# Ledger of designs, part 90: peptides against a protein of PDB entry 3WG5

Target 1, 218 residues: chain A of PDB entry 3WG5
Amino acid sequence: LAKNIVYVAQIKGQITSYTYDQFDRYITIAEQDNAEAIIIELDTPGGRADAMMNIVQRIQQSKIPVIIYVYPPGASAASAGTYIALGSHLIAMAPGTSIGACRPILGYSQNGSIIEAPPKITNYFIAYIKSLAQESGRNATIAEEFITKDLSLTPEEALKYGVIEVVARDINELLKKSNGMKTKIPVNGRYVTLNFTNVEVRYLAPSFKDKLISYITD
Target 2, 218 residues: chain A of PDB entry 3WG5 as posed
Amino acid sequence: LAKNIVYVAQIKGQITSYTYDQFDRYITIAEQDNAEAIIIELDTPGGRADAMMNIVQRIQQSKIPVIIYVYPPGASAASAGTYIALGSHLIAMAPGTSIGACRPILGYSQNGSIIEAPPAITNYFIAYIKSLAQESGRNATIAEEFITKDLSLTPEEALKYGVIEVVARDINELLKKSNGMKTKIPVNGRYVTLNFTNVEVRYLAPSFKDKLISYITD

## One batch from the design tools (peptide; made by RFdiffusion4, then SolubleMPNN)

Design b2_p14_4_s3 (from b2_p14_4, 8 letters changed)
Fold by OpenDDE base, seed 3:
Structure b2_p14_4_s3 (fold): chain B 218 residues (1-218), chain C 218 residues (1-218), chain A 14 residues (1-14)
Amino acid sequence: as target 1 above (218 residues)
Amino acid sequence: as target 1 above (218 residues)
Amino acid sequence: MVVGIEPISFETKK
């Protein structure tokens, strides 16, 4: 029986238009090969709101389940990364990672202080992040607090509070724990039960351009 | 008499956090050398709101006049570039350049369509761009229309409407035309009369990192 | 012009 393929790709660094291109490329490859799922190992401090919203939309339009895996230990799905995770079909976190700190900012002052977003922007993203949580059946109250309290959670807390679905040390444990879970959002209009009983794991390498951009933005 | 120095640096591409670093570096060099002014040759399609606001703040905090020069022909100060220009001490444009198209967006859809900013965000940036125009004694009505009508202007129109101060073909013409003009915003709390009667023009080259980032983002 | 969301990691002073 042709083994169902699960793709794994890494996205690291700031969320930009180029990060969208990475998501699009990786998901498209996995879609073309009719993969069971793609796992994105995500490590981001955050980034652009536009790129984030585009990535969320790209995930929502995916023909296959997109699993956001906050990995490796020490990684985070901070700010934009949290939105992306909440917009995905399944969220996993490795021990020693974090999620949250989603307060929108207009930027950083010359001294590095945060330029606060006006209440109008903050309220927009509160509504947006709550919608992502509600659509995915995740904790909308905590999603709001990711902004209003600038809350960050450990994997264990995030799991406990119903923000994420899996805590896993590695891809093998993730596949094992998520096997039989339903996607938290639809795939092609239907909720999919993940089947990871007999899968081949394929790693997608970053392109040369991807490596160059990551090197420059790190 | 030690010739007063005018620095010229180029900033091209999308406005990002790295663009802020470029502005900061270039302005700092010119400040350290007690330059008469720095001219930034700007060619940008736009970029991030945060980086834009930080750049505006950095310009406003400059110890020397910062002149935004939309250059070369074919260049634009689009979107974020317009805000930066309106936040600067003097705006010049070369023939065949453009300024405007400042409507805030949340991004681009997967098909490339614009994701509109909510009215709350649009209204914030209307207020912001109008404040920049008012503070600099430039046309606040047209500044608003850069957003509400997504208006773009030629150099001649922008000059006519009181958006910019100079139309110049090159640095020499810019220096000649702007000689004796007052800065449109204060430098260290005072309006400065530009003195370009006997200046040395020094060009600041982009760093290797700057070149690499521009290559990747173009 | 695109609005940044916190933490706009682009603004983390490294």
Scores: peptide ipSAE 0.048, ipTM 0.562, DockQ to the pose 0.213; fails the geometry check
Fold by OpenDDE base, seed 4:
Structure b2_p14_4_s3 (fold): chain B 218 residues (1-218), chain C 218 residues (1-218), chain A 14 residues (1-14)
Amino acid sequence: as target 1 above (218 residues)
Amino acid sequence: as target 1 above (218 residues)
Amino acid sequence: MVVGIEPISFETKK
């Protein structure tokens, strides 16, 4: 029986327009191969709002399921990462990761202090994050609290509260646990049941450009 | 008579945290040499709010006058660039450049359309840009209109309306015209009269890192 | 999450 392909790609660091390009490239590759899904191993402290929103839109436009996997242990889907996760077809987290802290900011002052966003921004993103949660059948109240309380959750808490779908130590456990799960949002207008029974895992490497940007932003 | 040093550095592209680092580095070099001033040849379409605000603060903390020079012809001090300019000790523009278009946005959608900022952001930045204009004795009404009307001005208009101080074709003309001008904001708590009568112009090159980032962001 | 100020140059997808 022909093995279904599952792609795995890593996206690490700040969410920028370049991160969007990475998502787009990776998803496109997976789409072209008619993969069962793509798993994005995500580790981000956050980033730009527009890039985040565009990434969410790109995920929602995917012809295949996009699984956001907060990985490895010690990683986070913080800020923008949470939005991206909530916009995805399935969220998984490794033990020792975090999700949340979604309060919008204007940025950081020279001393590293947060420049607070005006309340209307906060309200906008409250509405936005709640929308993502609602659309995906996830906990919209907690999604709001990611902003209003700057809440951060462990994988276990996130699972418990219905923010995420899977806690998994690695790709194999993720595939095992998510096998037979329905996507939390539609794929091409339909909710898809994931089939990871007989899959080939294919890792996508970062491009040279990706490596260069990571090197510079580090 | 020992020549006073005027540094000239170029900052081109989007305003980011890296741009802040460039400003900081360039100003620091000029400070260390006790330069008469530093001229920043600025060409930016805009960028991040936090980086912009930090750059403004860094300029205001400068021990020497920081002149923002919108250069070369065809360049702009758009969006964040306008704020930076308004936060500086002196603004010059080359013929054929522009300043303004300061409406805050959340970013750009995938199709290139603007994601509008909520009104409270707009109001925040209205207050901010007006503050910069007022502090520098520049036209705060026009500064507001840079946001509310998304106004863009030519050098001649900007000069006419009291947004900028100098229209100059090149560094030599800039030095000539700005010689004897007072800084629009204090330098170390005092308004400084620029002395460009007997100066050595010293150009600062971008670092290797600067070049690499520009290459990637282009 | 950080807000931009216009015009944010559209990074052309290179």
Scores: peptide ipSAE 0.026, ipTM 0.483, DockQ to the pose 0.144; fails the geometry check
Fold by OpenDDE base, seed 1:
Structure b2_p14_4_s3 (fold): chain B 218 residues (1-218), chain C 218 residues (1-218), chain A 14 residues (1-14)
Amino acid sequence: as target 1 above (218 residues)
Amino acid sequence: as target 1 above (218 residues)
Amino acid sequence: MVVGIEPISFETKK
């Protein structure tokens, strides 16, 4: 039987338009190669709402399963990262990672204080994040609390509460645990059963531009 | 009499956290040298709300007058740029530039369509932009229309409507026309009369990081 | 003008 390919790529840092470009590029490569899935190792403190929404939409339009893996230990899917995860086909977290803290803000003031978002913005994103959770069969109540309580969860809590699907230490454990799972949202209109029994793992490297952006923003 | 120094710096591109850093750096240099003013040649399509608000605050905290000059011809102070201008001590525009189009958005969708901001966001920024206009003695009605009508103005219109203070072709004409004008907002709690009778113009260059960011984002 | 979502400021304090 032909080896199924699983792509792995890393997305680190702030969620921006460049992050969208990375997602798009990575997913496109995996689509073109008819990969079984792409795993995005995500480590983000959050970022821009528009980029986040575009990324979510890009994931939803993917021809292949997009797995968000909060990795390595110490990484987070904070803020925008949580939305992205909730919009994905499967969420995994490594031990020592976190997810949540999704309250929308206008930004940070010069003194480092949060500029609060107007209530209607908050409500908009509550509705949005709940929709992502509901569509994926994940915990919409907790999704709301990621905003209203600015809640952050451990992988174990997130799994327990039905926010995520897998806790895994590394890619190999992730593949093992997620093997045979159904995607939490459709791929091309169908729920896909992941097949990781005979897979080749291919790592995607950042582009030159990606590296340059990371160098500037990190 | 000791020569008064006027600094000139360029800020081009999207308003981001890096743009804030540029403003901060440039203003700080001018403050340290007890400059008569700093002129920021601004050319922006807009950008982030948080960065914009931080920039406005930084300008308001300046120990010296900060003049926003929409320059060169073809440049704009669009969206976030308009807010920044309205928060400054003096606004000038070169012929062939524009100001306005300030409607807040959540961003752009993948298809390039605007993701509309919730009404409360719009209302928040209406209040904000009107406050900037009122505090500076500029046209608050037009400031609102920059949002509600997504209005853009020519320099001549902006001057006529009391949005800006100067139309000038270049730095020399700007200095000449703005000489003896009072700042539209206080500097260290006082309205300052600009003195450009015997000035040395010093241009500030972008940092290496600034150039790199511009290279990536342009 | 784009409104950010938390953390709007990607300035994670390293």
Scores: peptide ipSAE 0.073, ipTM 0.589, DockQ to the pose 0.225; fails the geometry check
Fold by OpenDDE base, seed 5:
Structure b2_p14_4_s3 (fold): chain B 218 residues (1-218), chain C 218 residues (1-218), chain A 14 residues (1-14)
Amino acid sequence: as target 1 above (218 residues)
Amino acid sequence: as target 1 above (218 residues)
Amino acid sequence: MVVGIEPISFETKK
């Protein structure tokens, strides 16, 4: 029997292979406990394309709904974070957060300037981000503009343009507003109606390894 | 007065931003002491393109010759390691090492399969690796084939094809064989003749941070 | 977002 349990976990910092491991661990725990959903509080400036694509795939393979929540106020789902959000079952943002700025780069030069990606890479990620938006019934035009115009959106703009589903100040408001919503992508081949009535919220703490990696990568 | 000192440092594992910091630290120490050269013992499976490009740039900006030595036996300068080597003032390999396999990838899928890079990325890195080879007077055709054919070479093949300059079993043989060689790229705008007559070899140890990062990324 | 060059580190699950 599905427990009326919602897991909440935090993922903060750069998207790396370790971030994939965090997503995998958190989702696996929630799957094992037959949670109603897991909420990932996401605050990221971006990161690696490979890790991002693996995270998207892991979310899409989840046995339970994965909600990306851009939180707390001041947080961002920038670059890779936007792709992850667009690949999720539901996107929420807190007031004072942002989403977008998805232009691929080869990296930063020694002087901190951007090494531009060749047009072919940019076009690949345009196609990829548009596919994520289309598959989730979100705004594919804005998804493309996250790359082509280096666009960033407020929560209110993102909601208005159909990029995200919820603006919420905290977990309780998120649960309340998303209660009864259908997932934007399928779970086990079916669109799920979220049931957050009388739920127990369980927080997953970062592992010792997660803390150590974060400390070194910050 | 230039000291008859050669620094030797080890860089092992994936090429990351931390690897850039290691290169920067090691080269800076050797520059400050007006060393004749620094030898970097390199053993890498590859890594990030951005970190690689920054490392190449840091080597090219070095005030002293930077020798990449693929060492010990069993080590590789794979993928990003090949670019770094091709960007250096001199390349040496120990018997039983390898160089090449430079095809860019977007990453690995959850099942461990390669996510292929779009042709435009591949073409960008073909142009880049060929430029490194041409600038250093090394074999640009083989450099391209490191990508297009996923080619890997033995030390003997790499020497024969003009990819590297020295095959050496240890530091002493390397110093002996490279003594009197000119750098393959300029140092401060000039090609330098290496002088390893009566040199003091100084080993640089990894920092505590370097050890910690290696432990976490392994 | 940064592109990798092969081989990209598979974290070997130890």
Scores: peptide ipSAE 0.067, ipTM 0.603, DockQ to the pose 0.154; fails the geometry check

Design b2_p14_4_s4 (from b2_p14_4, 5 letters changed)
Fold by OpenDDE base, seed 5:
Structure b2_p14_4_s4 (fold): chain B 218 residues (1-218), chain C 218 residues (1-218), chain A 14 residues (1-14)
Amino acid sequence: as target 1 above (218 residues)
Amino acid sequence: as target 1 above (218 residues)
Amino acid sequence: MVVGIEPISFKTVS
């Protein structure tokens, strides 16, 4: 019997292999309990492209809808976070958050200057981000401009331009607004209509390992 | 029973992780006592973006209204201080103070020259500051110009342009003028009408740790 | 690809 459960978990900080482990753990828990969905409260400045791509794949392989919620106010889904969001079943943003700035870089020089990615890499990620947008029925032009113009958007702009689906102040508003929405990508080959009527919200806490990693990377 | 208490605390100096701890401590004390609000007398030249963003988040998660008061005369909410203010429930300024100058930088070179932030970072913070302004119903155009033009405003200008809510010479005038105002962002999902009738003002002192850190960073 | 995580400092108004 499908439990009317929605899981909520937080992912904060740089996108790394450890972040993948967090996503995997959270989604797995929610899958095992046959949750209606999992909401990931995401706050990231970006991170590694490899980890990002793995996270996108993990989300797309989820047996349940994965909602990326850029939260709390002041948070961002910057760079890698944007890709992750675009690869998810639904994107929500809280007021006071941002999304975008997706230009790939090789790193920072000793003087703090950006080391530019070669055109080959940049073009690869342009194609990649456009594909994510197109697959999810989101604005592929803006997705491209997240790279080519290093564009960043407010929640209102992102909603207006068709990058995201919901602006919500909190989990309750998110559940209310997203109730009855179809996922932007399939779950197990099917578009799912979200049912958030009479749901129990369950919060997942970071593991000890998650806390330790956060401590080291901060 | 809600105590008719307003807390007042001072935060002065560079915005760092230690400043976050100060905000957290002050707000927590006021929350625990079910205060009507906490007023933070802010005087900062700016500081770290990471700490700033965390402070904004902490303010927005407050169970009580947090009022940023740029005080005393001669003080500023410069750079990071502007973001903090824009992320708060109400902004007040004393005459002779300033707000703005929000252009992000990577740091200072050995010769004291500014290392410019790459466009990616600048655009990120443009989106961020605009989102804070929009969420709080404040002037997003001016918020953007705090970065793009490195704009600084007087209290009178800031009030005129809809960046702040109150100009006040002291705490008593602030309480008087802000009495009956609605918070510019929600508290626990609701806009709160400030009630400063028959309130006790309680001043919080910096902890020993706060004093020590201030001493080291000055 | 490392997305810029460098501590962004805001200019102090001297």
Scores: peptide ipSAE 0.050, ipTM 0.320, DockQ to the pose 0.246; fails the geometry check
Fold by OpenDDE base, seed 4:
Structure b2_p14_4_s4 (fold): chain B 218 residues (1-218), chain C 218 residues (1-218), chain A 14 residues (1-14)
Amino acid sequence: as target 1 above (218 residues)
Amino acid sequence: as target 1 above (218 residues)
Amino acid sequence: MVVGIEPISFKTVS
């Protein structure tokens, strides 16, 4: 029986291999304690595709529900963050946050211009993001448009279009609103009904390494 | 007239956005001092494609020759490192180093298995690496095989096949052997004959930030 | 700045 514990951790900044390590560490802690869920407060402009895919895989392999919460207001789950969210068991967004803009790029030129990904790469990620959406019962058409139109959505739009599950102002509201919801993907092969009745919220602090990485990437 | 100064800097570890910053900083310093060239001692297992392409572009935009020197013995210009080398004005390798293995991958699964890149991506980088080779008058067929066969070469093989220009044990031998060589790509629109007669070698130290990043990525 | 899904890592599995 899962303990009435919900972990909350923050992941901020670019998605990198170190971000994977953060996800892995946080989820592992929550798994070890058999938490009801872990909420990852996500604020990212995007990052590396490889790290993103690994993070998605790590989430999908989680023994507990992983809730991606785009938080605080002003935060984003942009680009890689959207993929991560779509790969998670539940997506929540705070008011004033955004999700989307998933067009793959090869990088930035010296003048700051975007180096466009070739169509072949773009098409790959279209297929990938659609698969994440479909597997999670989320709007695959909009997922595609996150790439093809570089679409960004508000929480209200994302909820309306069936991209996300919850709009919540804070952790308490998130827990209240998500209580009784089924995970959008299975946990250990089964869809889990979230039980956030009388839960204890535990915040995980970033490790020293996490802080250092954040300092470097900011 | 270029000063008889050659800068030497080390770039070690994974190719990331921070690696780009290192390249940019080092090259900029050398440009500002109107150095005869900068030698980048490269030891990398690879890294990010975006950073790699940006680094290549930065090298190609250099106002001075950028020599990639795979050093010390045991070092590699693997994967992204090969692209960077092929994009440079001169490639040197120390004995006991390697170059190649340029097959693009999407990443690693949790079990450490490689996530293969789709053919579309692979083909893009085949075209890209071939272009670098062709532009630099290096062996485009071998460049392709760095991807299609995941080929790795010794310095002797790389020299023999026309992938690199110099095999050298140390900086002094490199300078001696490369003296009088023409750059394989233009500098400021012109092919430059390297003049390493009576040059002063100046070593650039990594910045604190560079050290920190290296510490984190190692 | 939205950092696009940055491309393929060329990591040689050492």
Scores: peptide ipSAE 0.034, ipTM 0.424, DockQ to the pose 0.767; fails the geometry check
Fold by OpenDDE base, seed 3:
Structure b2_p14_4_s4 (fold): chain B 218 residues (1-218), chain C 218 residues (1-218), chain A 14 residues (1-14)
Amino acid sequence: as target 1 above (218 residues)
Amino acid sequence: as target 1 above (218 residues)
Amino acid sequence: MVVGIEPISFKTVS
């Protein structure tokens, strides 16, 4: 029986154009091998709006399911990471992780204070995040509150409120729990039922360039 | 006669947090040596709004005059670069350079198309750029049009319209032409008359980290 | 000019 392949890749740090390149590369590899899915182990404090939107679009254009897994314990899908997760085919979180805190900002001042986004920006991203939630059948009210209240949720809360689909301690538990689930958004126009009964897990390593950039940005 | 020191440093590429660090480092060095001024040779296509605003603030907090010099020929102070220039004590441009194109965007889509900023963002930056122009006694109408019309100007046009103060082919001509000019914004609460009669020009080199980051981001 | 979305925790690694 041809083993269905599931790829696992790690994306850590700020969401930038380089992060887009990582997503694109990883998803492309998995697409080329006709993988059952790719799991992205995500740990991000946030990042750039443009890169985030491009990543969401890239995920939505994926020929295979893209599972965002907030992992390991201590990791977060904060800000841009929340949007990316909400744009994905399935969201999982490890215990001890968090999701949310999506209030748009222009940045940080010299003293580390937040430079507030104008109301139009906030409203734009409220509409955007709600659209992602609605398209994926996730809790749009909570999605809005990720911005308006800068809400952060535990995995258990996120699951309870219908923001995410799975709480899992590791890849094996994730595969087990997500087996038989439908993707929350389409893959090539069709909702896919995940089949992880006989899967080979393959880990993708960051490129040398990815490592170098990560080293510099950390 | 104690030679007045003028520092010259180069900042090239996208405006990011690293660019802020460069500005901060360079200005700090010049401040420590009680330089007459620092000239930043700027060549940027633009960058991040947060970094830009921080850079502007850092320039405004400088203990010495910061001169933005769009240099060499072919360089631009585009987008974020325009704001930085307008926030500086003096703007100079080399022949064959440009300034403007300040329309805020959320970023670029996968296909390279611009993701438009919501009107609130546009309006915010219109107000901001106009404030910079007004505070520096520069043409606020043109500053607005850098956004509303995505206007770009040659050095000659920019000088003519009162956007910049000097057109100069090189550092020597810049020093000569700017000698005796008042800063367009205060230095420590006072408008400074630039004195470049007996100056030593010292060039600051990018740090190894700066070089590495520039190499990666190019 | 690119607008960032919160939390742009750009940790300026000083």
Scores: peptide ipSAE 0.040, ipTM 0.542, DockQ to the pose 0.167; fails the geometry check
Fold by OpenDDE base, seed 1:
Structure b2_p14_4_s4 (fold): chain B 218 residues (1-218), chain C 218 residues (1-218), chain A 14 residues (1-14)
Amino acid sequence: as target 1 above (218 residues)
Amino acid sequence: as target 1 above (218 residues)
Amino acid sequence: MVVGIEPISFKTVS
């Protein structure tokens, strides 16, 4: 039986293998406690494609709903973050955040210029992001345009265009607004109607390793 | 090529074979003109199950998006109307309207009391309404509860629970809000992103006369 | 389709 618990954890920074580990850890904790859901407060400028895809898969395999919350104001689910969000059970954004800009690149030149990805790679990720959108009932057109136009959207726009499900200022508002909503993808083969009535909110702190890595990379 | 036209027509009253004819006529007109969409302003207390199912099928077979708009304020998509809405490409509600109350009945006794449907019929329509919801990415739990609890929802609730897609005061707001949205079911095998930029709005009258009402230039 | 062996990154370009 699911506990009346919702977990909240923060993931910030570049999407890497370490980010995967964070997702895995947090989701696992929430799974172990049979939580109603976990909310991941996400703020990322992007990162690695491989890590991103693994994260998406981990979310898809979650035994509980994973809510991606682009938070706090000023944060973004940019690039890889958008993919992650689109692969999740519910997307929320705080006012003043953004989502999109998903064009894949190979990296940066010495002068800081972008190294463009070849068409084969771009096309791959177009297909991929569209599939995420379609599987979740979200806007595949915009998903594609996140790449082809490197489009970024405000919360209001993203909501309008059916990219995301919620605009919320804080966790309390998110819970209130999302209560009774249906997950956009299945959890263990079934769509879940979220129940945030009389729930305990628990925050997950970074591990020592998380803190250390953050400290080193700052 | 789709014309930059959106049709609006009203369907009011009990769902009957005549209502089917109205739907068929209006949708056919819009199809013939390759409209971007047709908006059906719906106000119904319910009606016949057979007619309802035929209407749903007609909507599903439409060559253009069919938007069900529960309108004006005070209107309802009650009972059969809910099924129709759930079978459509997009649902909108005006403030002050309602949706739900889908429990099937056999009719009314002489004293006006409801004659309950047998479980076999109720279960059939539970399965049916849930399928409509699921196929459209809408809330199947609520869809079921529309029957089992005879639940009715406000626009805000319906939006919140993922039953509907838009709350709009009028056609202009509806067009503005829905522009760029994705249809909840396919049109001719593909999900359509609605384009209501620079569209001509035509009202369909019972006399088959089209009246240009406005252009929306967003 | 297999993604190439070259590192693929997603960063905001704008």
Scores: peptide ipSAE 0.026, ipTM 0.254, DockQ to the pose 0.173

